# Ledger of designs, part 83: peptides against a protein of PDB entry 3OIQ

Target 1, 212 residues: chain A of PDB entry 3OIQ
Amino acid sequence: KNRIFVSSSKDFEGYPSKAIVPVQFVALLTSIHLTETKCLLGFSNFERRGDQSQEDQYLIKLKFKDRGSERLARITISLLCQYFDIELPDLDSDSGASPTVILRDIHLERLCFSSCKALYVSKHGNYTLFLEDIKPLDLVSVISTISTKSTNSSKHSSSELISECDLNNSLVDIFNNLIEMNRDEKNRFKFVKLIHYDIELKKFVQDQQKVL

## One batch from the design tools (peptide; made by RFdiffusion4, then SolubleMPNN)

Design b1_p18_8_s1 (from b1_p18_8, 5 letters changed)
Fold by OpenDDE base, seed 3:
Structure b1_p18_8_s1 (fold): chain B 212 residues (1-212), chain A 18 residues (1-18)
Amino acid sequence: as target 1 above (212 residues)
Amino acid sequence: SFSYTDEELFEELDEELK
């Protein structure tokens, strides 16, 4: 089955019941929920949804049913947190109690751009998203990609390529939404409060703000 | 990367609805 690129989590409202649909999206990591029985990742594009919270627009479940899948989930969380400089308690502690990790509002401190492959699974009018694969994206690379309108079709085999257009449009939309949140005095999000706020990000935001 | 069977995915969805 062809993988569908998803630009909005509202797209799922039109998806079929009793189906399995491979999907792909790019979003910011907003939450991590790891317990003894579940592992969830929250993502958002911060698309305006009236008075609803803009967090966790994409709630992604990791496979967590046996020791092998639990280990893979924990390794995945550790690698993501290592990539984004997110401090976690030691997940591999020899103490037989698996540590609980609950992180929220990650986007208030760090912009953690991620490309996700997932399975949309629906039944009885409800759905769940299951993680297949995740790729963290570097912020400098994201800024560069938006700024250069990268037409570099690297001829990697056509079967796994996100449309460069779909990726770029989603990245631009996320930044536009963050700029709107930054302008709103009631919104908690501010670029200047990001731990990694530098001269490059400042300049990029200032240049984007002139076009909006 | 994670792999799933169709049966496993529907079972996991049924457990989320309880």
Scores: peptide ipSAE 0.572, ipTM 0.945, DockQ to the pose 0.834
Fold by OpenDDE base, seed 2:
Formats: structure tokens, C-alpha cells, sequence
Structure b1_p18_8_s1 (fold): chain B 212 residues (1-212), chain A 18 residues (1-18)
């Protein structure tokens, strides 16, 4: 099945009211919600949507129906948190109860760029996104990708038809939105408050701010 | 990676709408 690249979560407003559509997008991880009964991931590109919260523009459900899927969801969360150096509250409650994790506003401390494959599922005018696959992206690699203006289509023969242009445009749009948020005195997001704020990120932001 | 049947996806959506 052809996978559609999604640049905005507003694209779903034009989608069929009864469909299963494979989609892909790139966004920042904003929230994690793991309970005994469900697992949700929130993502955002911080596109301006009036006065609405810019968090969780892409709310994705993980399969959580049986012990096998629950285990896979918990492993997925653990691997993402390990990759992004996100401290989970000690899940080692000696009580055989499944640990609960609720994290919000992750983007205020860490830029967690992620490439997501999901299924858009709609019925009766409502939709849910179901996670198929997630790939964390390294921030240094993201900065390099934007900076190099790589017109070099490296023919990586992987059947994943992400237009390199669509990926790059989405990454640029996210950074531009973050720069606007950083300039807004009312916005809580500030680059200098990121735990991983370094000289490379500082230089990149300063150079990108000159273009905006 | 997660795998789904079309039936599983519609059942889960119907459960969220309840």
C-alpha cells in the first residue's frame, strides 16, 4: 500500500470519514501516556492552530490488547526514552503492577525528532492514528540534513518512498516554528532551557534566525 | 513494529468512541 507523507495534522480534516490510510510524518515527541490499559504518544510540528495548545497535534495509539502487544509497547517506550535520555520515574515498583508513565511538554527540555509510520483509521467523522513503526532521529543529523541542502538524492534503495524534500521541508518548518516560539515572550519554549543546548545548536539557531 | 488487522483497527476505534 502506498504510504502518504503528512506535513500537517490538518491534512486529516480532508481525509475520508471511513478509511484505513497508511501515513508517515516527522515531528517532535511532546508527550508519553502509558497506563495499565493504554499507551499513547503525542507529537507536534508546532504549526500555529489559533489559541489551541500546540502539543499533541499527532496523538498516536500503540497496540495494547494483549500481553504481547503491551510488552512491545513498553519496550518501545523504554527504547525511545533511552535514546533521548528521558528519565522515566523508577518503573521498579516491586508491586507486580504495570508502571504508569505520564510525561508532558517533553519539547521544553529535549528536542526529540521522530519519524513515525502510522495507520489513519476513521469512522463516523472521527479518526485515530495507530503506530506501526517509530524511528528516533539524532539532532546532529537533523541539523546536518537541514544545513547541507543535500540535493544529493543518495539512492538508498530502501522501499520507503519518503521524498527527501518532504522530510527536509518538515524539519525546517519545525525549527522555524520553534524559533517563533523562542521569540515569543509568552511562550514557555526557549532553546537555552534545553538540557542538550550546545554550541552547535546555538550556532544553527542563530544562522536560521537570520533567514526568518 | 506493530501489526494490525483491519477488523482490529475498527474494533479499537469503536471502543474509543464509546
Amino acid sequence: as target 1 above (212 residues)
Amino acid sequence: SFSYTDEELFEELDEELK
Scores: peptide ipSAE 0.571, ipTM 0.944, DockQ to the pose 0.848
Fold by OpenDDE base, seed 5:
Structure b1_p18_8_s1 (fold): chain B 212 residues (1-212), chain A 18 residues (1-18)
Amino acid sequence: as target 1 above (212 residues)
Amino acid sequence: SFSYTDEELFEELDEELK
C-alpha cells in the first residue's frame, strides 16, 4: 500500500470510514503518556485550530498488548528521551511496578522533531493512529534542510519515501507556527526558554522572522 | 518498528470506543 504524507491532522476529517491507511508525517513531540496499560505519544505541527490546544494534534497509540510490544514501547520511549535529552524516571527499575510517565508540553523546553510512520484506522466516524515507526530528527539537520533548499531531488522512486518538498514544507510550516507563537505574549512558547537555545537556533529564527 | 494485522487494528479501535 502506498504511504500518504500528511501535512495537517485536518486531512483525517476527509479520510474514509472503515479503512486502514498507512500515513507519515513530520511533527514536534509534545507529550508522552506511558502507564501500565497504555502508551501514547502526542505530536503537533502547531497549526492554528481556533481556541483548541495546539498540542497533541497527532495522538499516536503504540502497540501495548503483550510483553513483547510493551517492551518495544518502553524501549522506544527510552530511546526517544535519550535522543532528545528528556529526563525520565528509570524505566528499567526491577521494582516490578512499571513506572508511569506523563510528560506534557515537551515543546516548551525542547524542539523534538520526529518523522512518524503510522496506520490510520477508522470505524464509525472515529479513528486512531497506530505507530509503525518513529525517527527522531536532529535540530541542526532540520535547520540545514530548510536553509539549503536542497535541489537534490534524488529520484528515489520508492513510493514510501516522503518527497523532499513535502518534508521541507512541513518543517517550514512548523517553524512559522512557532514564530507566531513566540510573538504572541499570551502563548507560553518562547524560543529563549528552550533548554537547547543556542546561537545557531537564534540566528535561524531571526532570519526566518525576516521572511514572515 | 511495530507490526499489526488488520484484525488487531480493528479490535484495538473497538476497545477504545467502549
Scores: peptide ipSAE 0.572, ipTM 0.945, DockQ to the pose 0.834
Fold by OpenDDE base, seed 1:
Structure b1_p18_8_s1 (fold): chain B 212 residues (1-212), chain A 18 residues (1-18)
Amino acid sequence: as target 1 above (212 residues)
Amino acid sequence: SFSYTDEELFEELDEELK
């Protein structure tokens, strides 16, 4: 089945009911919710949605039905947090209570760019997104990808890869939205409050601010 | 990577709506 690239979570308002649609998007990780019974990941591109919270625009459920899927979910969370330098409690502790992890507003401290493959599942006008796969993206690689408008359209249209144009457009849109949030005195997001705010990110933001 | 059957996906959606 062809996977659809999603640029906005509003695209789902136009999706069919009683369907399973494979989708892919790029967004920032905003929340982690791991309990004994479920695992959710929140993502956002921070597009303006009126007075609604810009957090968790993509709420993604991980498979959590049996010991095997629970283990895979916990490993996935551990690997993501290890990649982004997010501190977690020991998820593998043999102490019979599985630790609860609730993290919110991750984007206020770290820009965790992620490429997600998910299944859109709908019935009776409601939908849920189920995680198939997640790839963390390196911030230096993201900045380089935006800065080098790679017109290298090597036509490797392998049906599994995001078009280079769709990826670049989504990454640019996210940064533009973050720049708008940074300019708003009422918004909690500020680039200078990011733990990993360095000279490279500073220069990139300053250069993008001149184009907006 | 996570794998799902079509039946599993609709069952999980029906559980979230309860």
Scores: peptide ipSAE 0.572, ipTM 0.945, DockQ to the pose 0.841

Design b1_p18_8_s2 (from b1_p18_8, 5 letters changed)
Fold by OpenDDE base, seed 5:
Structure b1_p18_8_s2 (fold): chain B 212 residues (1-212), chain A 18 residues (1-18)
Amino acid sequence: as target 1 above (212 residues)
Amino acid sequence: SFEYTDEELFEELDEELS
């Protein structure tokens, strides 16, 4: 099945009922919800949706049905948190109680850009997104990708790859939305409050602000 | 990566709606 690139979580409002559609998107990690019985990841592009919370626009369920899938979910969370320098309680603690992890508003401290592959599954007008795969993106690489406007259309015609244009457009849209949030005095998001706020990110934001 | 059958996906969706 051809994988569809999703630029907005509103696209799902037009999706068919009783369907399984492979999708992919790029977004910021906003929440982690790991319990004994489920694992959810929240993502957002921070698209303005009226007065609704801009976090968790993409709520992604991880397979969590058996010991194998639970282990894979826990490893996935650990690897993501390790990659983004997110402090977690020791998930590997032999203490028999799987630690509950509930993190929210991750984007207020860290920009965790992620490329997700998921399955849209719908029935009776409701849908859920199931995680197939996740790739964390390095912020320096994201900044470089936007800045270089890579003209290298590598014609890798594999129907499952995000087009370079779709990726770049989504990354630009996210930064534009973050810039708008940063300008809003009522918004909690501020670039200067990011733990990893450095000279490179500062310069990039300042340069993008001149184009908006 | 996580792998799913079509049946597993619809069962999981039904469990979330219950």
Scores: peptide ipSAE 0.571, ipTM 0.945, DockQ to the pose 0.834
Fold by OpenDDE base, seed 2:
Structure b1_p18_8_s2 (fold): chain B 212 residues (1-212), chain A 18 residues (1-18)
Amino acid sequence: as target 1 above (212 residues)
Amino acid sequence: SFEYTDEELFEELDEELS
């Protein structure tokens, strides 16, 4: 089945009420919810949705049915947190008790750009997103990708055609939304409060602010 | 990567809606 690139979580409002649709998007990791019975990841592009919270615009469920899938989910969370320097309690503790992890507002401390492949599953007008695959994106690489305006479609022959244009547009939109949040005195998000705020990110934000 | 059957996905959705 062809995978659909999703630029907004509002796109799902137009999706079939009974379907399984492979989708892909790029967003910031905003939350992690791991319990004994479920694992959820929240993502957002911070698109304005009126007065609603901009967190968890993409709520994704990880497979968590059996000991094998639970282990894979825990490994996935550990690897993501290792990649983004997010401190977690040891998920592999020999104590047999599966630790509970609840993290929210991750974007206030770290910009965790992620490319997600998921299955949109709908029935009776409700839907759930199920995680198929996740790739963390390096912030330096994201900044470079936006800055170079690379119209050079590198023909990477991988069968999963994300339009390079769709990826770049989504990354630009996320940064523009973050810039608007940073300008809003009522918004908790501030670039200068990011743990990884450096001269490169500062310069990029200053240059992007001149275009907005 | 996570793998799913179509049946498994609809069962999981029904459990979330119940």
Scores: peptide ipSAE 0.569, ipTM 0.945, DockQ to the pose 0.841
Fold by OpenDDE base, seed 1:
Structure b1_p18_8_s2 (fold): chain B 212 residues (1-212), chain A 18 residues (1-18)
Amino acid sequence: as target 1 above (212 residues)
Amino acid sequence: SFEYTDEELFEELDEELS
């Protein structure tokens, strides 16, 4: 089945009911919710949605039905947190209570760019997104990708890869939204409060602010 | 990667709506 690239979570308002649609998007990780019975990841591109919270625009459920899927979910969370330098409690502790992890507002401390493959599943006007695969993106690579508008249209349109244009547009839109949030005195997001705020990110933000 | 059957996906959606 062809996977659809999603630029906005509002696209799902136009999706069919009683359907399974493979989708892909790029967004920032905003929340992690791991309990004994479920695992959810929140993502956002921080597009303006009126007075609604800009967090968790993409709420993604991980398969959590059996010991095998629970283990895979916990490993996925551990690997993501290891990649982004997010401190987690020991998830593998043999102490019979699986640790509960609730993290919110991750984007206020770290920009965790992620490419997600998911299944949109709908019935009776409601939908849920199920995670198929997740790839963390390196911030230096994201900045480089936006800065070098690689018109290298090598037409390897393998049906599994995001078009370079769709990826670049989504990454630019996210940064533009973060710049708007940073300019708003009422918004909690500030680039200078990021733990990994360095000279490269500072320069990139300053250069992007001149174009907006 | 996570693998799903069409049946599993609709069952999990029904559990979230209950």
Scores: peptide ipSAE 0.571, ipTM 0.945, DockQ to the pose 0.841
Fold by OpenDDE base, seed 3:
Structure b1_p18_8_s2 (fold): chain B 212 residues (1-212), chain A 18 residues (1-18)
Amino acid sequence: as target 1 above (212 residues)
Amino acid sequence: SFEYTDEELFEELDEELS
């Protein structure tokens, strides 16, 4: 089945019931929920949804049914957190109690851009998203991609590539939404409060703010 | 990467809705 690029989590409202649909999106990591029985990742594009919270617009379940899948989930979380400089408790501790990790509002401290492949699974009018694969994106690379309108069609085999247009549009939309949140005095999000806020990000935001 | 069967995905969804 062809993988569908998703630009909004509202797209799922029009998806079929009793179906499995491969999807792909780019979003900011907003939450991590790891317990003894479940592993969830929250993502958001911060699309305006009236008075509803803009967090966890994409709630993604990781496979967590046996020791092998639990181990893979924990390794995935550790690698993501290592990539984004998120401090976690030691998940591999020989103490037979698996540590619980609950992180929320990650986007208030770090912009963790991620490209996700998932399975949309629906039944009886409800759905769940299951993680197939995740790729963290470097913020400098994201800024560069938006700024250069990168038409670099690297001829990697066409079957797994996100449309460069779809990726760029989603990245621009996320930044535009963050700029609007930053302008709102009631919104907790502020670029200047990001741990990694530097001169490059500052300049990029200032240049984007002039176009909006 | 994570791999799933169609049966596994529907079972996991049923457990989440119960």
Scores: peptide ipSAE 0.569, ipTM 0.945, DockQ to the pose 0.837

Design b1_p18_8_s3 (from b1_p18_8, 5 letters changed)
Fold by OpenDDE base, seed 3:
Order: C-alpha cells, then sequence, then structure tokens
Structure b1_p18_8_s3 (fold): chain B 212 residues (1-212), chain A 18 residues (1-18)
C-alpha cells in the first residue's frame, strides 16, 4: 500500500472506521511516556483546534509486546533523547526494574522536529497509531531547508518518497503556528525560553514574523 | 524500525479499548 503523507491530525477524522493505513508526518516531539508495560510518543504540529489542547495531536504507540520489542523501544527512546540532548534517567540500572520515564511539554524547552512513519489502525471508529520508523531532524537543517526553498529547486534525488513539497509545507506550517503561539501572551511557548535559542533561530523567527 | 502483523495490530487495539 502507498504511504499517505499527513499534514494534519484532523485528517484521521475522515479515515475509515476499520482500516490499516501506512502514514507519514512531520511534527515536534511533545511527550515521552515509557513504563514497564507501554511506550508512547506524543507529537504536535500545533495546528489551531479551537479550545482543545495543542499537545499530543499525534499519540504514537511503540511495539512493547515482548522483551525484544521492549528493548527496541527503549533503545529508540535513548537514541532520540541523545540526539535532542534530552536528559533521561539511566535506563541501564542493573536493578532489573526498567525506570519509568514521563516527559511532557518537551517543545517548551526544545524544538525536536521528527519525521515519523506509522500505521493508522482503526476498529469500531477508534484508532491508534503504531510507530514503524522515526527520523530526528536537525533544527539548523530545518531552518536552512525552509529558507532556501524560497529560491531554486536543486534536484537532489533523495530516494525517499516524501514529496519534498509536503515536508517543506509542514515545516513552514509548524513554524507559523509557533510564531502565533509566541505572539500570544497567554501561551506558555516562547522562543526565548528554548534552551537552544541562538542567533540563527532568532534571526529566522524575526524574518518569518515579517511575512506573517 | 518496528514491524507488525495485521493480527497483532488488531489485538493491541482491542486491549486499548477494554
Amino acid sequence: as target 1 above (212 residues)
Amino acid sequence: SFSYTDEELLEELDEELS
């Protein structure tokens, strides 16, 4: 089956009540929930949903059925946290008790852009997203990609079937949503509160704010 | 990367709704 690129988590409201659909999206990591029995990742594009929370618009389960899948889930979390400089408690405790990790509002401290491949699985009108693959994206690369595509399409043949247009549009939409949140005095999100807030990000945000 | 069978996915969805 062809993988569908998803630009909004609202797209799932129109999906079949009984289906398995491979999907792909780009979003910010917002939460990590790792226990002895499950592993969940939350993501958001921060699209406006009226009075609804903008957190965890994409809630994704990692396979956590047996010791092998549990190990893979824990390794995946460790690698993501290592990539984004997120501090985790030592998962390697020799004590046989897998440490519980609950992180929320990650986007308030770090912009963790991620490209996710998942399976949409629905039954009786309810659905769950199951993680197939995740690729962390570098913020500098994201900023560069948005800034350069306002000019010449260099045909870099990346063999990955994502419409380079769909990826870029989603990244732009996320930044536009973050700019709106930053302008809202009631919103907790502020670019200046990000741990990695630098001159490059500051300049990029200032330039994008002039277009909005 | 994670791999799933269709049966496994449907079982896990039933457990979440219970």
Scores: peptide ipSAE 0.534, ipTM 0.935, DockQ to the pose 0.836
Fold by OpenDDE base, seed 5:
Structure b1_p18_8_s3 (fold): chain B 212 residues (1-212), chain A 18 residues (1-18)
Amino acid sequence: as target 1 above (212 residues)
Amino acid sequence: SFSYTDEELLEELDEELS
């Protein structure tokens, strides 16, 4: 089955009420919810949706039904947090109580760009997204990709037809939304409050603000 | 990477709707 690139979580409103659809999107990690019985990741493109919270526009469930999948979920969370320099309690602690991790508003401290592959699964009009794969994206690489508009379509195979254009457009849209949030005095998001706010990100934001 | 069967996905969805 061909994987569909999703630019907005609103696209799911038009999806079949009974389907299994492989999807892919790029978004910012906003939340982590790990308990003894479940693991959820929240992502957002920060599209304006009225007065609703812009967090967790993509709520993704990780497979967590057996010891093998639970271990894989924990490793996935640990690797993501290690990559993004998010401090977690030791998840591998041999203490028979699995630590509960609840992180929210991750985007207020760190821009955690992630490329996600998931399964959209619907029944009776309700849906859940199940994580298949996640790739963290380096912020410097994201900035470079947006800035260079690399028209070098490496003709990779027809099945991975996420047009470099779709990825780039989504990344640009996310930054545009963050710039709007940064301009809003009522919004908690501010670029200058990011832990990793450096001269490169500052310059990029300033240059993007001139185009908007 | 996580792998799913169609049956597994339907069961897990039913658990969330219950």
Scores: peptide ipSAE 0.535, ipTM 0.935, DockQ to the pose 0.839
Fold by OpenDDE base, seed 4:
Structure b1_p18_8_s3 (fold): chain B 212 residues (1-212), chain A 18 residues (1-18)
Amino acid sequence: as target 1 above (212 residues)
Amino acid sequence: SFSYTDEELLEELDEELS
């Protein structure tokens, strides 16, 4: 089955009520919910959706049905948090109780860009997204990609690869949404409050603000 | 990476709707 690139979680409103569809998206990690029985990751592109919270526009379930999948989920969370410098309680503690991790509003402290492959699974008009794979994206690499690809529209449509254009457009859209949030005095998101706010990010945001 | 069977996915979705 061909994997569909998803630019908005609204795309799922048009999806079949009974299907299994491989999808891919890029978004910011917004939440982590790890308990003894479930593992969820929340992602957002911060597309404006009325008065609803822009957090968790993509709620992704990790396979968490047996000890093997639970271990893989915990390792995945640990690796993501290690990559993004997110402080977690020790998930591997020999104390037979797996720690509960509930993190929200991650984007207020860190921009955790992630490329997710998931399965859209629908039945009876409801759907769930199941994580197949996640790739954390380096912020410097994201900034460089956006800054460089504004010039090279070599549309080589190889039919099988999610177009570099779709990824780039989604990354641009995310930054544009963050810029709008940053401009809104009522919005809690501010670039200057990011722990990793540096001169490169500052410059990029300033340059991007001139195009908007 | 996580792997799923179509059956596993449909069962997990049913468990969420119950």
Scores: peptide ipSAE 0.535, ipTM 0.934, DockQ to the pose 0.816
Fold by OpenDDE base, seed 1:
Structure b1_p18_8_s3 (fold): chain B 212 residues (1-212), chain A 18 residues (1-18)
Amino acid sequence: as target 1 above (212 residues)
Amino acid sequence: SFSYTDEELLEELDEELS
């Protein structure tokens, strides 16, 4: 099945009212919600939606039906948090108490770029997104990718049909949105408040601000 | 990676709307 690259969560407004559509997007991790009964990940590209919250524009469910899927979900959360240096309680503690994890506004402290493969599932005009796969992206790699304008339209037939152009455009759009948020005095997001704010990110943001 | 059947996906969506 052809996977559709999604640049905006508004694209789903035009999707069929009864369908299963493989999709892919790139966004920042904004929330983690792990309970005894469900696991959700929130993502955003921070596109402007009028007066609506820009948080959790992509709310993704992880399969959480049986012990096997629950374990896979917990491992996925642990690996993501390990990759992004997010401190979690021990999720594997044999103490029988499933630890509840509720993290919000992750983007205020850390830029957690993620490439997500999901299934759009709709019925009667309502939809949900189910996680198939997630790849964390390194911030240095993201910055380098945007800066180098990979004009390498290398026709590498890598079967992952993500147009390098679509990925790059989405990454640029996210940074542009973050720059706008950073300029807004009412917005809580500030680059200088990121735990990992370094000289490289500072230079990149300063250079991007000159183009906007 | 997670795998789903079409039936599982439709059942989970119905449970969310109930």
Scores: peptide ipSAE 0.535, ipTM 0.935, DockQ to the pose 0.823

Design b1_p18_8_s4 (from b1_p18_8, 5 letters changed)
Fold by OpenDDE base, seed 5:
Structure b1_p18_8_s4 (fold): chain B 212 residues (1-212), chain A 18 residues (1-18)
Amino acid sequence: as target 1 above (212 residues)
Amino acid sequence: SFSYTDEELFEELDEELS
């Protein structure tokens, strides 16, 4: 089946009530919920949706049914947190109790851009997103991608590749939404409060603010 | 990467709705 690029979690409102649809999106990691029985990742592009929370617009369930899938989920969380310099309790602790990890509002401290492949699964008007694959994106690479407007149409017309245009548009939309949040005095998000706020990010934000 | 069967996906969705 062809994978669909999703630019908004609102797209799912138009999806079939009984389907399995492979999807892909890019968003910021906002939450991690790891317990003994489940693993969830929250993502957002921070689209304004009235008075609803802008976090966890994409709630992604990881397979967590057997020892093998649990291990894969824990490794996935550890690798993501290692990549983004998120401090976790030791998940590999030989103490037979798997530590519970609940992190929220990750975007307030770190911009964790991620490319996700998931399965949209729907029944009776409800849906769940199941994680197939996740790729963390480097912030410098994200900034470079937006800035260079890479028109390199490598015509790899394989139906599973996000067009460079779709990726760039989604990344731009995320930054535009973050700029709006940063301008809102009531919003907790501020670029200057990011742990990794540097001269490059500062310059990029200032340049993007001039275009908006 | 995680792999799923169609049956497994619908069973998991049913468990979340119960």
Scores: peptide ipSAE 0.563, ipTM 0.944, DockQ to the pose 0.832
Fold by OpenDDE base, seed 1:
Structure b1_p18_8_s4 (fold): chain B 212 residues (1-212), chain A 18 residues (1-18)
Amino acid sequence: as target 1 above (212 residues)
Amino acid sequence: SFSYTDEELFEELDEELS
């Protein structure tokens, strides 16, 4: 089946019941929930949903059914946290209990842009998203990608790649939503509170704010 | 990357709904 690019988690409301649909989206990592029995990642594009929380709009399950998949899940979390400079307790501690990790509101301290491939699985009107693959995106590369309107439609649209257009549009939408949140005095999100807030990000935000 | 069978995915969904 062709992988569907998802721009909004509301798209799933129109998806078929009793189906498996490969999907892909780009969003910010908002939460990590790792226990002895499950691993969940929360993502958001911060689309306005009325009075609903803008966090964890995409709740993604990692395969966690056997020792092999549990190990892969823990390694995946460790690698993501290493990439984004998120401090975790040592998951490999020789004390036979894997430490519980519960992180929330990650976006308040770090912009963790991630490209996710997942399986939408539905039955009886309910659905779950299962992680197939995750690619962390470098913030400098994200800023560069948005700033350079990639007119390079190089014809290597292999059917498996997100269109550069869909990726760019989603990244722009996320930044626009963050700018709106930053302007709202009631919203906890502020760019200046990001640990990695630098001159480049400051300049980019200031330039984007002039277009909105 | 994670791999799934169709059966595994529906079983895990059923476990979540139970």
Scores: peptide ipSAE 0.565, ipTM 0.944, DockQ to the pose 0.834
Fold by OpenDDE base, seed 2:
Structure b1_p18_8_s4 (fold): chain B 212 residues (1-212), chain A 18 residues (1-18)
Amino acid sequence: as target 1 above (212 residues)
Amino acid sequence: SFSYTDEELFEELDEELS
C-alpha cells in the first residue's frame, strides 16, 4: 500500500470514512500516556488552530491488547525516552504492577523530533491513528538538514517513503512555528528554557528569525 | 514495529467509541 506523507493534522478532515490509510509524518513529541490499559503518544507541528491547544495534534495509539504487545509498547517508550534523555520510572520493575507514566508539555523542555509511520483508521466520522513505527531524529542532524538546503539527492533509495523535500519543509515549518511561539509573551514555549539549549541551537534560531 | 490486521484495527476503534 502507498504511504501518504502528512504535513498537517488537518489533512485528516478530507480523508475517507470507513478506511485504513497508511500515513507518515514528522513532528515533535509532546506527550506520553502509559497506563495499565493503554499507551498513547502525542505529537505536534504547532500549526496555528485558533485558540485551541497546539499539543497532541497527532494522538497516536500503540498496540496494547495482550502481554506481548504491552511489552513491545513499554520497550518502545523506554527506548524513545532513553534517546531523548527523558527520565522515566523503571518500566521493567519485577513488581507485577505496571507503572503509570503521564508526561505532558515535553516540547517545553526538549525538542524531540520524530518520524512516525501510522495507520489512519476511520469509521462513522471518527478516526484513530495506530503506530506502526517511530524513528527519533537527532536535533543536530535536523538543524544541519535545514541549514544546508542540501539538494543532494543521496539515493538512499530503499526504505524511507518520505520525499526529502516533504521532510525538510515540515522541519522548517515546525521551527517557524516555534519561533512565533517564542516571540509571543503569552506562550509558555521559550528556546532559552530548553534543557539542551546550546550555542548551535541559539545561532540557528537567530539566523532563522532574520528570515521571518 | 507494530503489526495489525484490518479486523484488529476496526475492533480497537469500536472500543474507543463505546
Scores: peptide ipSAE 0.566, ipTM 0.944, DockQ to the pose 0.845
Fold by OpenDDE base, seed 3:
Parts: C-alpha cells; structure tokens; sequence
Structure b1_p18_8_s4 (fold): chain B 212 residues (1-212), chain A 18 residues (1-18)
C-alpha cells in the first residue's frame, strides 16, 4: 500500500471507516506517556483549530502487548530522549517496578522535530494511530533545509518516500505556527524560553517574522 | 521499527473503545 503524507491531523476526519492506512507526517514531539501497560507519544504541528487545544494533535500508540514489544517501546523512548537531550528517570533500574514517565508540553522547552511513520486504523467512526517508525530531525538541519529551499537540490537519494516538497512545506508551516504563537501574549510558547535558544535560531526566527 | 498484523490492529482498537 502507498504511504500517504499527512500535512494536518484534520485529514483523518475524511478517512474511511474500517480501514488500515499507512501514513507519514512531520511534527513536534509534545508529550510522552509511558506506564506499565501503555506507551503513547503526542505530536503537534500547532495548526489553528479555533478554541481547541493545539496539544497532541497526533496521538501515537506504541505496540506494548508483550515483553518484547514493551522492551522495544522503552528503547525507542530512551533513544528519542537521548537524541533531544530530554532527562528521563532511569528506565533500567533493577527495581522490579517499571518506571512511569509522563512528560507534557515538551515543545515549551525543546523543539523536537520528528518524522513519523504510522498506521491509521479505524472502526465505527473512531481511529487510532500506531507507530511503525520514528526519525528524530536535527533543528540545525531543519533550519538549513528551510533557508536553502530556493537553491539547487543536491540529489542526495534519500530513499525516504516523502517528497522533499511535502517535508519542507510541513516544516515551514510548523515554524509559521510557532511564530504566531510567539506573537500571542496569551500563548505560553516563547522562543526565548527554549533551553536550546541560540543565535542561529534567533536569527532564523527574526528573518521569518519579516516575511509573515 | 514496529510491525503489526491486521488482526492485532483491530483487536487493539476494540480494546481502546471498550
């Protein structure tokens, strides 16, 4: 089955009932929910939805049904947190209690861009997204990709099924949404409050703000 | 990467709706 690139979580409102659809999207990691019985990741592109919360627009379930899948889920969380410099409690503690991890509003402290492959599964008008694969994206690489969009595509044959155009458009849309949130005095998001806020990000945001 | 059967996916969805 061909994988569909998703630019908005609203696209799922038009998806068929009783279906399995491979999807792919790019978004910011917003939440991590790991318990003894469940593992969820929340993502958002911060698309404006009227009075609805912009949190966890993509809620992704990780396979967590047996010891093997639980281990894979925990390793996945550890690797993501290591990549984004997110502090986790020791998940490998010999204490026979599986540690519970609940992180929310991750985007207020760190911009964790992620490319996700998932399965949309629907029945009776409801759906769930199941994680197939996740790739963390480096913020410097994201900024460089947006900034150089007008110059020669060096044909690096990234075997990624996403059109370079769809990826770049989604990244631009996310930054535009963050700039709007940053301008809103009522919004908690501020670029200057990010732990990794540097001169490069500052300059990029200032340059993008002049175009919007 | 995670792998699923079609049966596993529908069972897991039914459990979330119950």
Amino acid sequence: as target 1 above (212 residues)
Amino acid sequence: SFSYTDEELFEELDEELS
Scores: peptide ipSAE 0.563, ipTM 0.944, DockQ to the pose 0.837

